# Peptides against a protein of PDB entry 4AID, part 41

Target 1, 242 residues: chain A of PDB entry 4AID
Amino acid sequence: FDIKRKTIEWGGKTLVLETGRIARQADGAVLATMGETVVLATAVFAKSQKPGQDFFPLTVNYQEKTFAAGKIPGGFFKREGRPSEKETLVSRLIDRPIRPLFVKGFKNEVQVVVTVLQHDLENDPDILGMVAASAALCLSGAPFMGPIGAARVGWVDGAYVLNPTLDEMKESKMDLVVAGTADAVMMVESEIQELSEEIVLGGVNFAHQQMQAVIDAIIDLAEHAAKEPFAFEPEDTDAIKA

## One batch from the design tools (peptide; aimed at target 1 G141 A225 P229)

Design b2_p22_2_s1 (made by RFdiffusion4, then SolubleMPNN; from b2_p22_2, 11 letters changed)
Fold by OpenDDE base, seed 5:
Structure b2_p22_2_s1 (fold): chain B 242 residues (1-242), chain A 22 residues (1-22)
Amino acid sequence: as target 1 above (242 residues)
Amino acid sequence: MEELKRNGKLRLKRWEELRKKA
C-alpha cells in the first residue's frame, strides 16, 4: 500500500488528507479528517463516452452512513433509501463549484461519492466533503481543472471565524459557504442575519484567502499521488478558447 | 496552455510552483 498523507493546520484545526489506504478501486479516493470528523471521497469516471451522450453526466452523492449516525446531529439509523434534505443540499454544494471545472466536451460519466464516516459534533462534514471531493478528483486523472478549496465563514463577536464549530454557529450572524479555485470564487451560499453587504463581501474574500492553504495541500497530495491524466482530446469545436 | 489543460498533473505542479514563488 502506497499511502500518501498531507497534514496542515487550518483555522486552528488539523486537516488531514490521505490516499492509498481505502477505496483503491476508485479513480481517486481521499480520506479527509478535521478534528474527529472523517469523510471518504471517491471519484470514478468512465473511460469512454456513451453513444449519443449530449450532456456532461456528473453525479455527486453526499451521504451520511448509518454507522456514523450516532455522532451526527439528528442522525438516526437511516435505512438505505432516499437522500435526506441535508444530503441533497450538500451534494449540490459539492456539485456547483466542481461541474464548471471539467474540460469542455468531456461527456464521460463521472461519479463523486462523499461518505461521512465519523462526526465529532464540532466540524461539519460538508466543508470537509467539498475538500475531499476536490482532492479525489485531482487524484483521479479525470480532466478536472481543480482543485477547489472550500470554507465556512461565521461572524461571531464582530469577527470572521473560519469553519465555526456547531456551537460557535449558534452565536454566528453568518453562515457563509464559499468554494473556489486559486484564481476565482466558484460558489457562494449564505444565510445572513442583518449584516452589511461589506461584511458579507469581506467574508467571501476571507474564505477565498483561507482556502488557499487547502488548495495547496491538495496540489501537494496530487503531485505525489495523482494518477496519470486521462488521455482526453476535446473535439475541435469544444477547444477551450483561452 | 492546451497541454497543461490536458495534463492535470502538470497543471497542479505548475500551480504549486507559482504559489511557492508568490
Scores: peptide ipSAE 0.027, ipTM 0.610, DockQ to the pose 0.109
OpenDDE base, seeds 1, 2, 3, 4: peptide ipSAE 0.023, 0.017, 0.025, 0.027; ipTM 0.562, 0.548, 0.591, 0.595; seeds 1, 2 fail the geometry check

Design b2_p22_2_s2 (made by RFdiffusion4, then SolubleMPNN; from b2_p22_2, 10 letters changed)
Fold by OpenDDE base, seed 3:
Structure b2_p22_2_s2 (fold): chain B 242 residues (1-242), chain A 22 residues (1-22)
Amino acid sequence: as target 1 above (242 residues)
Amino acid sequence: MEELKENGKKLLARWEELRAKA
C-alpha cells in the first residue's frame, strides 16, 4: 500500500491526514484523525456529464455509523434510513464552502461521503469532516479550486479557543464555524451569546489564520498523493455576456 | 527536499491557473 500521511500540531492537538489504506476505489479518500475522533472522507466523481444536466449535481453525505454510535453523544438508536438532524446539518456545513469552488460549467456528478468511524467525546467530527472532505476532493483530480480549511472558534475566559472540546464548548460564549480558502472566507456559521461584533469578527479572522496550517497540510498531502487532474476545460463564460 | 510528485505539481499548477482566472 502506498500510504501517505501528513501530521501537524493544530490548536494543541495532533491532526493526521492519511490516504492510501482505505477506500482505494474512490477518486479521493482521506482518513482524518484528531485526538481519538476518526473520520473517513471519500470523493467520487463521474467521468462524463449526463445528457441534459442543467445544474451541478453535488451530493454531500455526513454519516455517524451505528458502530461508532456507542461513542457519539446523543447517538440514540438511529432508525435505519433517515439522517439525524446533526447529520443533515453537518452535511450542509461541508456542502456550503465546497460547492462554489468547483469550476464553472462542471456538471458531472460528485459524491462526497464523510463517515465518522470513531468519536472520542472531546473532538467534534464536523470540523474534522470538513477538513477530510476538502483533502479527499484535492486528491481526487476533480476540478475543485480548494483546498478549504475549517475551524471552530470558542470564546472561553476572554480568549479565542481553536477547536474547543465538547466540554470547553459548554463554557464558551461563542460557537463559530469558519471555512475558507487560503485567500478567502467562504462560510461562517455562528451561535453567539452576548458578544460584541468586534469579538465575532476577530474570531472569523482568528479562524482564517489558524486554518492556514490545515490548508498547507492538505496541499502537502496532495503534492505527494493527488491523482492526475481530470481533463476538463471550463466553458468560456465570457461568451455568454456578449 | 522531497521531489514533488508529477501529479501534485500538475494539481498545484492547475490551482494557480484557476485562481488567476477567478
Scores: peptide ipSAE 0.113, ipTM 0.659, DockQ to the pose 0.503
OpenDDE base, seeds 1, 2, 4, 5: peptide ipSAE 0.057, 0.017, 0.031, 0.038; ipTM 0.603, 0.412, 0.549, 0.563

Design b2_p22_2_s3 (made by RFdiffusion4, then SolubleMPNN; from b2_p22_2, 10 letters changed)
Fold by OpenDDE base, seed 1:
Structure b2_p22_2_s3 (fold): chain B 242 residues (1-242), chain A 22 residues (1-22)
Amino acid sequence: as target 1 above (242 residues)
Amino acid sequence: MEKLLENGRKRLELWEKLRKEA
């Protein structure tokens, strides 16, 4: 097996990004670990466009499987077939920042699947899933203008906290999820209790600064493990501006 | 190994270029 691994320290935790062991049938596949939380992201894309395809057919599916249900809060009640509210929300959190980063005119089907394999009850799989999905797309050869990073920011005891634990989040006045590229913030989602706009904006900036280490880790992994870029020429959009 | 490095760099350079032009 040609296994490639990147390890970084991030927010006082070890983040591991691994490829080459699992899901070899995917265009990109990344096993991501933070603490004892483990996710598998896979990216698959069609090598041709469907006739008459008018929109970009991106599907993102975040799943917390039943084999991890013994460690996932509320996992014991998942009947087969319907996504939970959490799975639906996290699928959207992953979709929102990645969708605008595909090259314009690319209308081949893309499927991103994030599967929670293990949960430690401290590190939420959502941020890890966003990072893993970004990495899997970067490895796939798809015309994706990422990577993105992601971070959760809390406000605990009058300070910003990077990726607070589920227990620290109970004391947090802010649940701020940010995703972005090296150059820009792409998505903000926030639940806030009685905080100033200044503190929230400072939290977005803090998140964007802290995610750079993750972006760099994905780049390093992609340099060593990415597939050949898919042969796609974007439609010359300059011909429409004339 | 060399081919993987080339593929990774080629991908990043190509899509980063397109991102800066968009």
Scores: peptide ipSAE 0.132, ipTM 0.718, DockQ to the pose 0.820
OpenDDE base, seeds 2, 3, 4, 5: peptide ipSAE 0.060, 0.024, 0.033, 0.030; ipTM 0.596, 0.526, 0.604, 0.589; seed 3 fails the geometry check

Design b2_p22_2_s4 (made by RFdiffusion4, then SolubleMPNN; from b2_p22_2, 10 letters changed)
Fold by OpenDDE base, seed 4:
Structure b2_p22_2_s4 (fold): chain B 242 residues (1-242), chain A 22 residues (1-22)
Amino acid sequence: as target 1 above (242 residues)
Amino acid sequence: MEKLKENGKKLLERWKELREKA
């Protein structure tokens, strides 16, 4: 198997991005690992547009599988076929920053599936899922103007903490999730306890700075493992409406 | 190996150029 792996130090933790081992039938597939938390992201896209397709049909599905559920908080009562509240929220967190990065006029069906394979109870799979989804899209050959990075920022003992553990988050006055490209912040989601706007803005900037190492890691992985770019040219008609 | 490297570069360049124009 042609397995490609990128490993970086990120917030005092080892981030591993791997492709080529599993899910080879997908257009892109990435295993991402931080600590003992492991996610699989897959990206699949249709090679043609459906007749009469008027919108971009992107579906993002984050799922925590039952084999990981023995370590996943709240995993014990999934009715078959309904996402949990967490799965719904994380699916949206992944969708929001990636949706605007597809080339205008691209209306082929795109499916991103993020599956939590393992959870260590320290490293939340949501940020890891965002990173893995970005990497899988960059490998797929889809007309995706990524990569995105993502980071969680905490505020513990008067300092910013990159990707705090679930235990450190209990002491944190901030849960700030940021996603962005190298050049721009694309999404902010925040829960804040009595912090100044200055500290929060500083947290967004800190997140965007810290995610550059992840963006660079995805680029390096894509340079070594990406498929041929899909032959797509945007129709001139969609460029005029923006 | 070389073909994959070229494909990754072409992807990143193509989509970067489209981002700069969008």
Scores: peptide ipSAE 0.083, ipTM 0.627, DockQ to the pose 0.777
OpenDDE base, seeds 1, 2, 3, 5: peptide ipSAE 0.058, 0.069, 0.051, 0.055; ipTM 0.616, 0.606, 0.599, 0.610

Design b2_p22_3 (made by RFdiffusion4)
Pose (drawn by RFdiffusion4):
Structure b2_p22_3 (pose): chain A 242 residues (1-242), chain P 22 residues (1-22)
Amino acid sequence: as target 1 above (242 residues)
Amino acid sequence: EYEEELEEFREEREEWYEKAQE
């Protein structure tokens, strides 16, 4: 039972989100393609709370398979091992904006895994990884508040540029990753060539405008394919507090 | 504000599920 939101031509690149064919046993699994870079994002959460668990346990693992680029690993063991700098950075890049959007009071194990299956030498899977992780979360049925969008905004020839490719990045004076909900920007991360607060803030806003088409697309797939929502009521400590 | 947002979120989650069942 296969389902796509393959629409969203997004910033001139085709973005496809597919579910129901791969990883059917996960709560949420989405194979996401942008251009010809492909990642599988899976989301599983426990249907129970561990005794005495006092914080919300969430793990995000982002991993790159070297076969995603047609190469065997250079390591003595010819197999991927400990995460690289890029994999741990991207893992925090997904975790940061998601961790606060789970319902306050929810403390079940939640694991989201994103695996890079194909890299097209142009479209960084890091942003795609974020979108696919958000899509799988929505489809899983966990108490995860609305979808998250994300984009990289560059600054080339005096204009904002959405999801610039790796070659376009050579010419950019800004590297800004933004992830947000429909209402709000949730995170920023950047490296900037001494641009003003105004332009930087402009790119953040441009990104929040440009990522709406993605949130829409996730909401659209969730309308066709999401699992039943997991019932979770927080405790009404409201009367005790007053 | 959070309680209102939580109610709206739940309604949306129910609507998405109902549409997925169609």

Design b2_p22_3_s1 (made by RFdiffusion4, then SolubleMPNN; from b2_p22_3, 13 letters changed)
Fold by OpenDDE base, seed 3:
Structure b2_p22_3_s1 (fold): chain B 242 residues (1-242), chain A 22 residues (1-22)
Amino acid sequence: as target 1 above (242 residues)
Amino acid sequence: AEKEALEAWKKLKKELYEKAQK
């Protein structure tokens, strides 16, 4: 097994990105770990466009499997077959920042699946899932202009906290999720309690600064494990709208 | 612009891939 692993210290926690052990049939696959929370991201893309495809067919599915869900607080055994509200929301959180980073004219089907394998009840798998999805896409050879990083920012005791634990989040006046490239913020999602706009903007900047280490870690992993770039040429007909 | 971005991406990813083979 050609296993590549990147480990960084991030917000006082060890982030591990691993590829080459599992899901080898995917175009990209990353096992990401923070604390004892573990997610598997897989990226698969079609090698051709479907006839008459007029939009970019990206599907992002975040899933908390029953084995992980049995540890997740409030994870009622929701019936097999429909995503939970959380799964739907996190799927959107992953989709939003990655969708605009695909090269225009690429209309091959892309499927990103993030599966929570383990949850430690401290580290939320959403941020880890965003990071893992970004890494899996960067490894896949798909025309994805990533990586993205992601971070959650809390405000606890008058300070920014990177990726607060679920317990620290109970004391936090901010739940700020940011995703971006090295150069740009791509997505902000925020729930804020009585904080100034200055603190919120400072939180976005803090998140973007702190995610650079993750972006660099994904780049380093890609430098060691990325597939050859897919031979994609956009059809000239879509280039006229640029 | 999009063609240049695609070529820049291909170049970047190729450079990353070539580094991965060393």
Scores: peptide ipSAE 0.091, ipTM 0.657, DockQ to the pose 0.732
OpenDDE base, seeds 1, 2, 4, 5: peptide ipSAE 0.060, 0.062, 0.071, 0.137; ipTM 0.640, 0.602, 0.642, 0.689; seed 5 fails the geometry check

Design b2_p22_3_s2 (made by RFdiffusion4, then SolubleMPNN; from b2_p22_3, 13 letters changed)
Fold by OpenDDE base, seed 4:
Structure b2_p22_3_s2 (fold): chain B 242 residues (1-242), chain A 22 residues (1-22)
Amino acid sequence: as target 1 above (242 residues)
Amino acid sequence: AEKARLEEWKALKEKLYEKAKE
């Protein structure tokens, strides 16, 4: 097995991105670890467009499997088949920043699946899932103009905290999730308690700066493990609208 | 603009893929 691994220190924690061991049938697959939280992201894309496909068919599914549920806060036994509120939210958090980064005219079906394999009760798998999904897409050969990075920012004791633990988040006056490319912020989601706009904007900037190390790590992993670019040519009718 | 983005993507992915072979 040609296992490629990138390890970085990120916010005082070790982030590991691994490919080549698991889900080798996917176009891209990344096992991401932070602390003892572990997620598997897979990216699969169709090699042809469906006849009459008028929109880009991207599906993002974030899943917290029952084997991890014993360690997942709020992991109520959901009835089979309906995603959790958390799963629905995180699926959207992953979808929002990646959807605009596909090359226009690409209307092949794309499926991104993020599965929580382990939860340490400290590191939320959502940010890790965003990073893993980005990495899996970058490895896949799909016409994705990533990577994206992601970060959560807290405000604890008058300072920004990168990816606060679940316990630190109880004391945080800010839950700020940011995703972006090297060059641009693509998504901001925030819950704020009585903080100035200046602190919030500073948090966005802090997040964008801190995610560069993750973007660089994904690039480095892709440089060593990415598949050949998919031979995609947009239909002439879609190219004229740009 | 979209053709340029596609070419940029191809060029980026080619660079990544060539580095992966070394």
Scores: peptide ipSAE 0.207, ipTM 0.742, DockQ to the pose 0.731
OpenDDE base, seeds 1, 2, 3, 5: peptide ipSAE 0.038, 0.160, 0.078, 0.161; ipTM 0.616, 0.752, 0.659, 0.697

Design b2_p22_3_s4 (made by RFdiffusion4, then SolubleMPNN; from b2_p22_3, 11 letters changed)
Fold by OpenDDE base, seed 4:
Structure b2_p22_3_s4 (fold): chain B 242 residues (1-242), chain A 22 residues (1-22)
Amino acid sequence: as target 1 above (242 residues)
Amino acid sequence: DYKAKLEKWKKEKEELYEKAKE
């Protein structure tokens, strides 16, 4: 197997991005690890547009599998087939920043699946899932203008904390999730407890700064493992509407 | 270099969008 791996230190934790061992049938596949939390992201895209397709058919599915559920807080017995509230929310968190980064006029079906394989009860798989999905898309050859990075920022004891543990989050006055490219913030989601706007804006900037290492890691992985870009030319009519 | 390919791809798409506005 031609296994490619990138390892970085990120927020005092080891982030590992790996490709080539698992899900080789996907256009892109990344196994991402932080602590003992492990996610698999896969990206698959159709090589043609469906006749009469008028919108971009992107589907993002974040899934916490039952074999990991014994280690997932609030992992109720999911009735097979219905996403939990958490899975629905995280699927949207992943979708929001990636959707705008596809080339306009691309209307081939794209499926991103993020599967939580292991949870360590410290590192939330949502941020890791966002990173893994970004990496999988960059490896796939799909017309995706990523990568995106992602970060969670807490405010604990008067300081910003990158990707706080679940225990640190109990003491945090901020739950700030940021996703973006190297150049731009694409998404902010926040729950704030009695903090100034200055601290919140500083948190967004902190997140965007800290995610650069992840963006660089995805680029480095893609330089060694990405498929050739899919040959796609947008129709002129779609470019005018952009 | 993926970064170089990505930047080339972005540039090619920008040029296509500019031409479509003319």
Scores: peptide ipSAE 0.258, ipTM 0.694, DockQ to the pose 0.086
OpenDDE base, seeds 1, 2, 3, 5: peptide ipSAE 0.081, 0.255, 0.240, 0.032; ipTM 0.620, 0.704, 0.693, 0.610; seed 1 fails the geometry check

Design b2_p22_4 (made by RFdiffusion4; failed a check: the pose's geometry)
Pose (drawn by RFdiffusion4):
Structure b2_p22_4 (pose): chain A 242 residues (1-242), chain P 22 residues (1-22)
Amino acid sequence: as target 1 above (242 residues)
Amino acid sequence: SVKERVRERLEKFKEYAVESIV
């Protein structure tokens, strides 16, 4: 039972989100394509709370398969091993904006895994990885507040540029990744060539405007394909506090 | 329906909305 939101031509690139064909046993699994870069994002959460668990345990594992680019690993063991700098960075890049959007009071294990299956030498899977992770989370039924969008905004020839490619990045004076909900920007990460607070802040806002088409697309797929929501009421400590 | 359940969940989550960092 296969389902896509393949629409969203997004910033001139085709973004497809598919579910129900791959990884049916995960709570949420989305194969996401942008251009010709492909990642599978899966989301599983435990349906129970571990005794005495006192914080919200969430793990995000982003991993690149070298076959995503037609190469065998250079390591002595010709197999992917410990995560690289890029994989751990991207893992925090997904975890940061998601961790706060789970319902306060929820402490079940949650694991989201994003695997890069194909890289098109143009579209960085890191942003795509964020979108696919968000899509799988919405579909899983876990207490995850609305979807997250994300984008990279560059600054080329005096204008904002959405999701610039790797070659466009050579000419950009800004590298800003923003992830947010429909209401709010949740995270920023950037490297900037001494641009003003105004332009930087402008790029953050441009990104938040441009990522709405993605949140819409995730909401659309969730309307057709999400699992039943996991019931979770937080404790009404409201009367005791007052 | 799935659509209704999604909309109801999104509406409920508005009670717990977060503020922007900017």

Design b2_p22_4_s4 (made by RFdiffusion4, then SolubleMPNN; from b2_p22_4, 7 letters changed; failed a check: the pose's geometry)
Amino acid sequence: SRAERVRERLERFKELRLESII

Design b2_p22_5 (made by RFdiffusion4)
Pose (drawn by RFdiffusion4):
Structure b2_p22_5 (pose): chain A 242 residues (1-242), chain P 22 residues (1-22)
Amino acid sequence: as target 1 above (242 residues)
Amino acid sequence: AEEEERKERVRETFEERKEKNE
């Protein structure tokens, strides 16, 4: 039972989100394509709380398969091993904006895994990885507040540029990744060539405008394909506090 | 009909989860 939101031509690149063919046993699994870069994002959460668990346990693993680029690993063991700098950075890049959007009071194990299956030498899977992770989370039925969008905004020839490619990045004076909900920017991460607070802040806002088409697209797939929502009521400590 | 019911459930869940985080 296969389902796509393949629409969203997004910033001139085709973004497809598919579910129901791959990884049917995960709570949420989305194969996401942008251009010709492909990642599978899966989301599973435990249907129970561990005794005495006192914080919200969430793990995000982002991993690149070297076959995503037609190469065998250079390591002595010719197999992927410990995460690289890029994999741990991207893992925090997904975890940061998601961790606060789970319902306050929820403490079940949640694991989201994003695996890079194909890289097109143009579209960085890191942003795509964020979008696919958000899509799988919405589909899983876990207490995860609305979708997240994300984008990279560059600054080329005095204008904002959405999701610039790797060659466009050589000419950019800004590298800003923003992830947000429909209402709010949730995270920023950037490297900037001494641009003003105004332009930087402008790029953050441009990104938040430009990522709406993605949140819409996730909401659209969730309307056709999401699992039943996991019931979770927080404790009404409201009367005790007052 | 089933698709409409699922759409309504998704929207309501998102609103309810937003209220719970307030």

Design b2_p22_5_s1 (made by RFdiffusion4, then SolubleMPNN; from b2_p22_5, 9 letters changed)
Fold by OpenDDE base, seed 3:
Structure b2_p22_5_s1 (fold): chain B 242 residues (1-242), chain A 22 residues (1-22)
Amino acid sequence: as target 1 above (242 residues)
Amino acid sequence: SELEERRRRVRETLERLKEMNK
């Protein structure tokens, strides 16, 4: 197996992005590890558009499988077949920043699946899932204008904390999830307790600065492991609005 | 090398994609 791996130190934790071991039939596949939390992201895209396709058919599915769910707080007894509230929310968190980064006019079906394989009860797989999905898309050859990075920011003891543990989050006055490109913030989701707008904006900036290392890591992995870009020429549909 | 050319193409693609987002 041609396994390619990128390892960085990120917020005092080791982030590992790996490709080439699992899901080789996907267009892109990345195993991402932080602490002992492990996720698999796969990206698959259709090589043609369906006749009459009028919207971009992107589906994002975040899943915490039962073998990992036994290690997830509250993950007991997921009824087979329906996403949990958490899975639905995280699927949306991953979808939101990636959807606008596809080339305009690309309407081929794209499926992103993020599967939690292991949970360490310290590192939430949502941020890791966002990073892994971004990496998988960048490896796939799809016309995706990524990578995105992602970060969670806490506010603990009067300081910003990058990707706080689940225990640190209990003491945090902020749960701020940010996703963005190297150049722009694409998504902010926040739950805040009695913090000034200045602290929140500072948290967004902190997140965007801290995610650059992840973006660079994905780029480095892609330079070594990405498939050839899919030859896509957008049909000049702007001519029909005359 | 083929690897260097591949890396160049990936980089050029990523740069073009960044320019399109601006």
Scores: peptide ipSAE 0.061, ipTM 0.694, DockQ to the pose 0.451
OpenDDE base, seeds 1, 2, 4, 5: peptide ipSAE 0.021, 0.028, 0.022, 0.018; ipTM 0.573, 0.659, 0.619, 0.469; seed 5 fails the geometry check

Design b2_p22_5_s2 (made by RFdiffusion4, then SolubleMPNN; from b2_p22_5, 11 letters changed)
Fold by OpenDDE base, seed 1:
Structure b2_p22_5_s2 (fold): chain B 242 residues (1-242), chain A 22 residues (1-22)
Amino acid sequence: as target 1 above (242 residues)
Amino acid sequence: SALEERRRRVRETLERLREMNK
């Protein structure tokens, strides 16, 4: 087993990104850990385009069901069938920032699956899932112009808090999720309780600054473990509309 | 544009990754 691991301190917590142990059938696979919350992200992409494919067929699926029964709040009652509201929301949080980062004209099927394996009841697996999905795509060889980082920002006792615990979030006046690259913010999602626009904008900037360590960690992991990039040249017609 | 510059940097990163994996 050629196991590669990157470990960083991030927001007072240990973030671990690991590849090479599990999900070897995927193009990219990352086991991500923060505290005792653990997620597996897998990225798979088709090596050819389907005939008549008109759009980029990206599917993102975040799942809490199978391995964390009894370790996830509300997990005991997840009947087989429909995604929960949380699973649907987090799938969108992952999809939104990554979708625009694929090379224009790439229309091969891409599937990203994020599975929560463990939940510590302190660290929400959504941010960890975003980070893991980014890392898995960077390792896959897909024509993905990542990495992205992600961060949650709270506002507790008149200060920004990076990735607040679930208990700290009960006291937070802000739930701000930001995703971005080294150069740009790609996505903002926010629930805000009576805060000024200045505080919210400051939170976006804080998130973007704090996610750089994660971006650098993904790059370092990719330098040691990424597959050969898939040979994709966009057709000339798609290059002109940039 | 800022988007073109970003696309350039990502291509350069992907090229570096290609060179490192050779």
Scores: peptide ipSAE 0.024, ipTM 0.619, DockQ to the pose 0.060
OpenDDE base, seeds 2, 3, 4, 5: peptide ipSAE 0.016, 0.023, 0.023, 0.013; ipTM 0.460, 0.613, 0.614, 0.450; seed 3 fails the geometry check

Design b2_p22_5_s3 (made by RFdiffusion4, then SolubleMPNN; from b2_p22_5, 10 letters changed)
Fold by OpenDDE base, seed 5:
Order: sequence, then C-alpha cells, then structure tokens
Structure b2_p22_5_s3 (fold): chain B 242 residues (1-242), chain A 22 residues (1-22)
Amino acid sequence: as target 1 above (242 residues)
Amino acid sequence: MELEEHKRRVRETLKKLKEMNK
C-alpha cells in the first residue's frame, strides 16, 4: 500500500492526515486524527454529468458511527436511520465552504462522506471532519479549488484559544467556527456571549491565520498523493449568450 | 438573537474581512 502521511503540530495538538490505507475505492480518502479523535473522509465524484442535470449535485454526509457513539457526548447507539441534528448541522458546516470552490459549470455528482471513527472527548470531530473533507477532495482529482482549512476559536480568560477542548468550551464566551482558503474566509458560524465586534473579528482573523498550517499540510499531502486532475472543460456558457 | 440577525452580522463580518484582505 502506498501510504502517505502528513503530521503537524496544531494548537498544541498533533494533527495527522493519512491516505492510502483505507477506502481506496473512493476518488479521495483521508484518515484524519487530532489527539485521539479520528475521522474518515471520502470524496467520490461521477465521471459524467447526468442528462438534464440543472444544478451542481453535491452531497455532504457527516455521520457519527454507532461504535464511536459510546464515546461521543450525548451520543446514543443510533441504529442506522435519519441523521441527528448534530450530523445535519456538521454536514452543512462542511458543505458551506466547499460548495462555492467547485469549478463553475461542473455538474457531476459529488459525494463527501465524513465518518467519525473515534472521539477522545477533547477534540470535536466537526473541525477535523472539515479538514479531512478538504483533504479528500484535494486528493480526488475533482475540479475543487481548495484546500480549505477550518478552525474553532474560543475566548477563555481574555484570550483566543485554537480548537478549545469540550471542557475549555464550557468556560468560553465564544464558539467561532471559521473555514477558508489561503486567500479568503469562506464561512463563519458563531455563538457569542456578550463580546465586542472587535473581539469577534479578531477571532476570525486568528482562525484564518491558524488554519494556514492545515492548508499547507493538505497541499503537501496532495503534492505526494493526489490523483491526476479530472479533465473538465466548463461549457462556455458565455458563448451561448453571445 | 434571531437567526436572521446572526446571519446578517456574519455576512457583514465576512464582508469586512474580505475588504481587509484586499
């Protein structure tokens, strides 16, 4: 097996991005680990567009598997069924920043699946899932103009905290999730307790700065393990309006 | 805070950040 791995220190935690061990039938597959939280992201895309496809058919599915649920706060042994509220929310958190980064006119079906394999009760799988999904897309050969990075920012004792633990989050006046590219913030989601706009803006800037190390790690992994780019020529929709 | 007001503030924040990163 040609296993490629990138390891970085990120916010005082070890982030590992690995490909080539699991889910090799996917276009891209990344096993991501932060602390003892482990996620598998897979990206699969259709090699042709369906006849009459009018919209970009991107599906993102974040799932917490039953075997991990015993270690997930509020995780119950869910039988395979309807996504939880958490799974639905995290699926949207992953979808929002990646959707606009696909090449315009690409209407092949894309499926991103993020599966939580392990939870350490410190590192939230949502941020790790965003990172893993970004990495899996960059490895896939899909016309995705990533990578994205992601970060959670807390505000504890008058300071920004990168990817606060679940215990630090109880003391945090901010839950700020940011996703972006090297050049741009793509998504912000925030829950804020009586903080100034300046602190919140500073938190978004802090997140964007801190996610660069993750973006660079995904690029380095992709340089060594990405598939050949899928040959996609956008239909010249501007030539049809002339 | 209503979800719409939150979304407004987030959009304004993203706009300000895009202006700062120019």
Scores: peptide ipSAE 0.023, ipTM 0.485, DockQ to the pose 0.021
OpenDDE base, seeds 1, 2, 3, 4: peptide ipSAE 0.017, 0.021, 0.023, 0.022; ipTM 0.488, 0.507, 0.530, 0.504

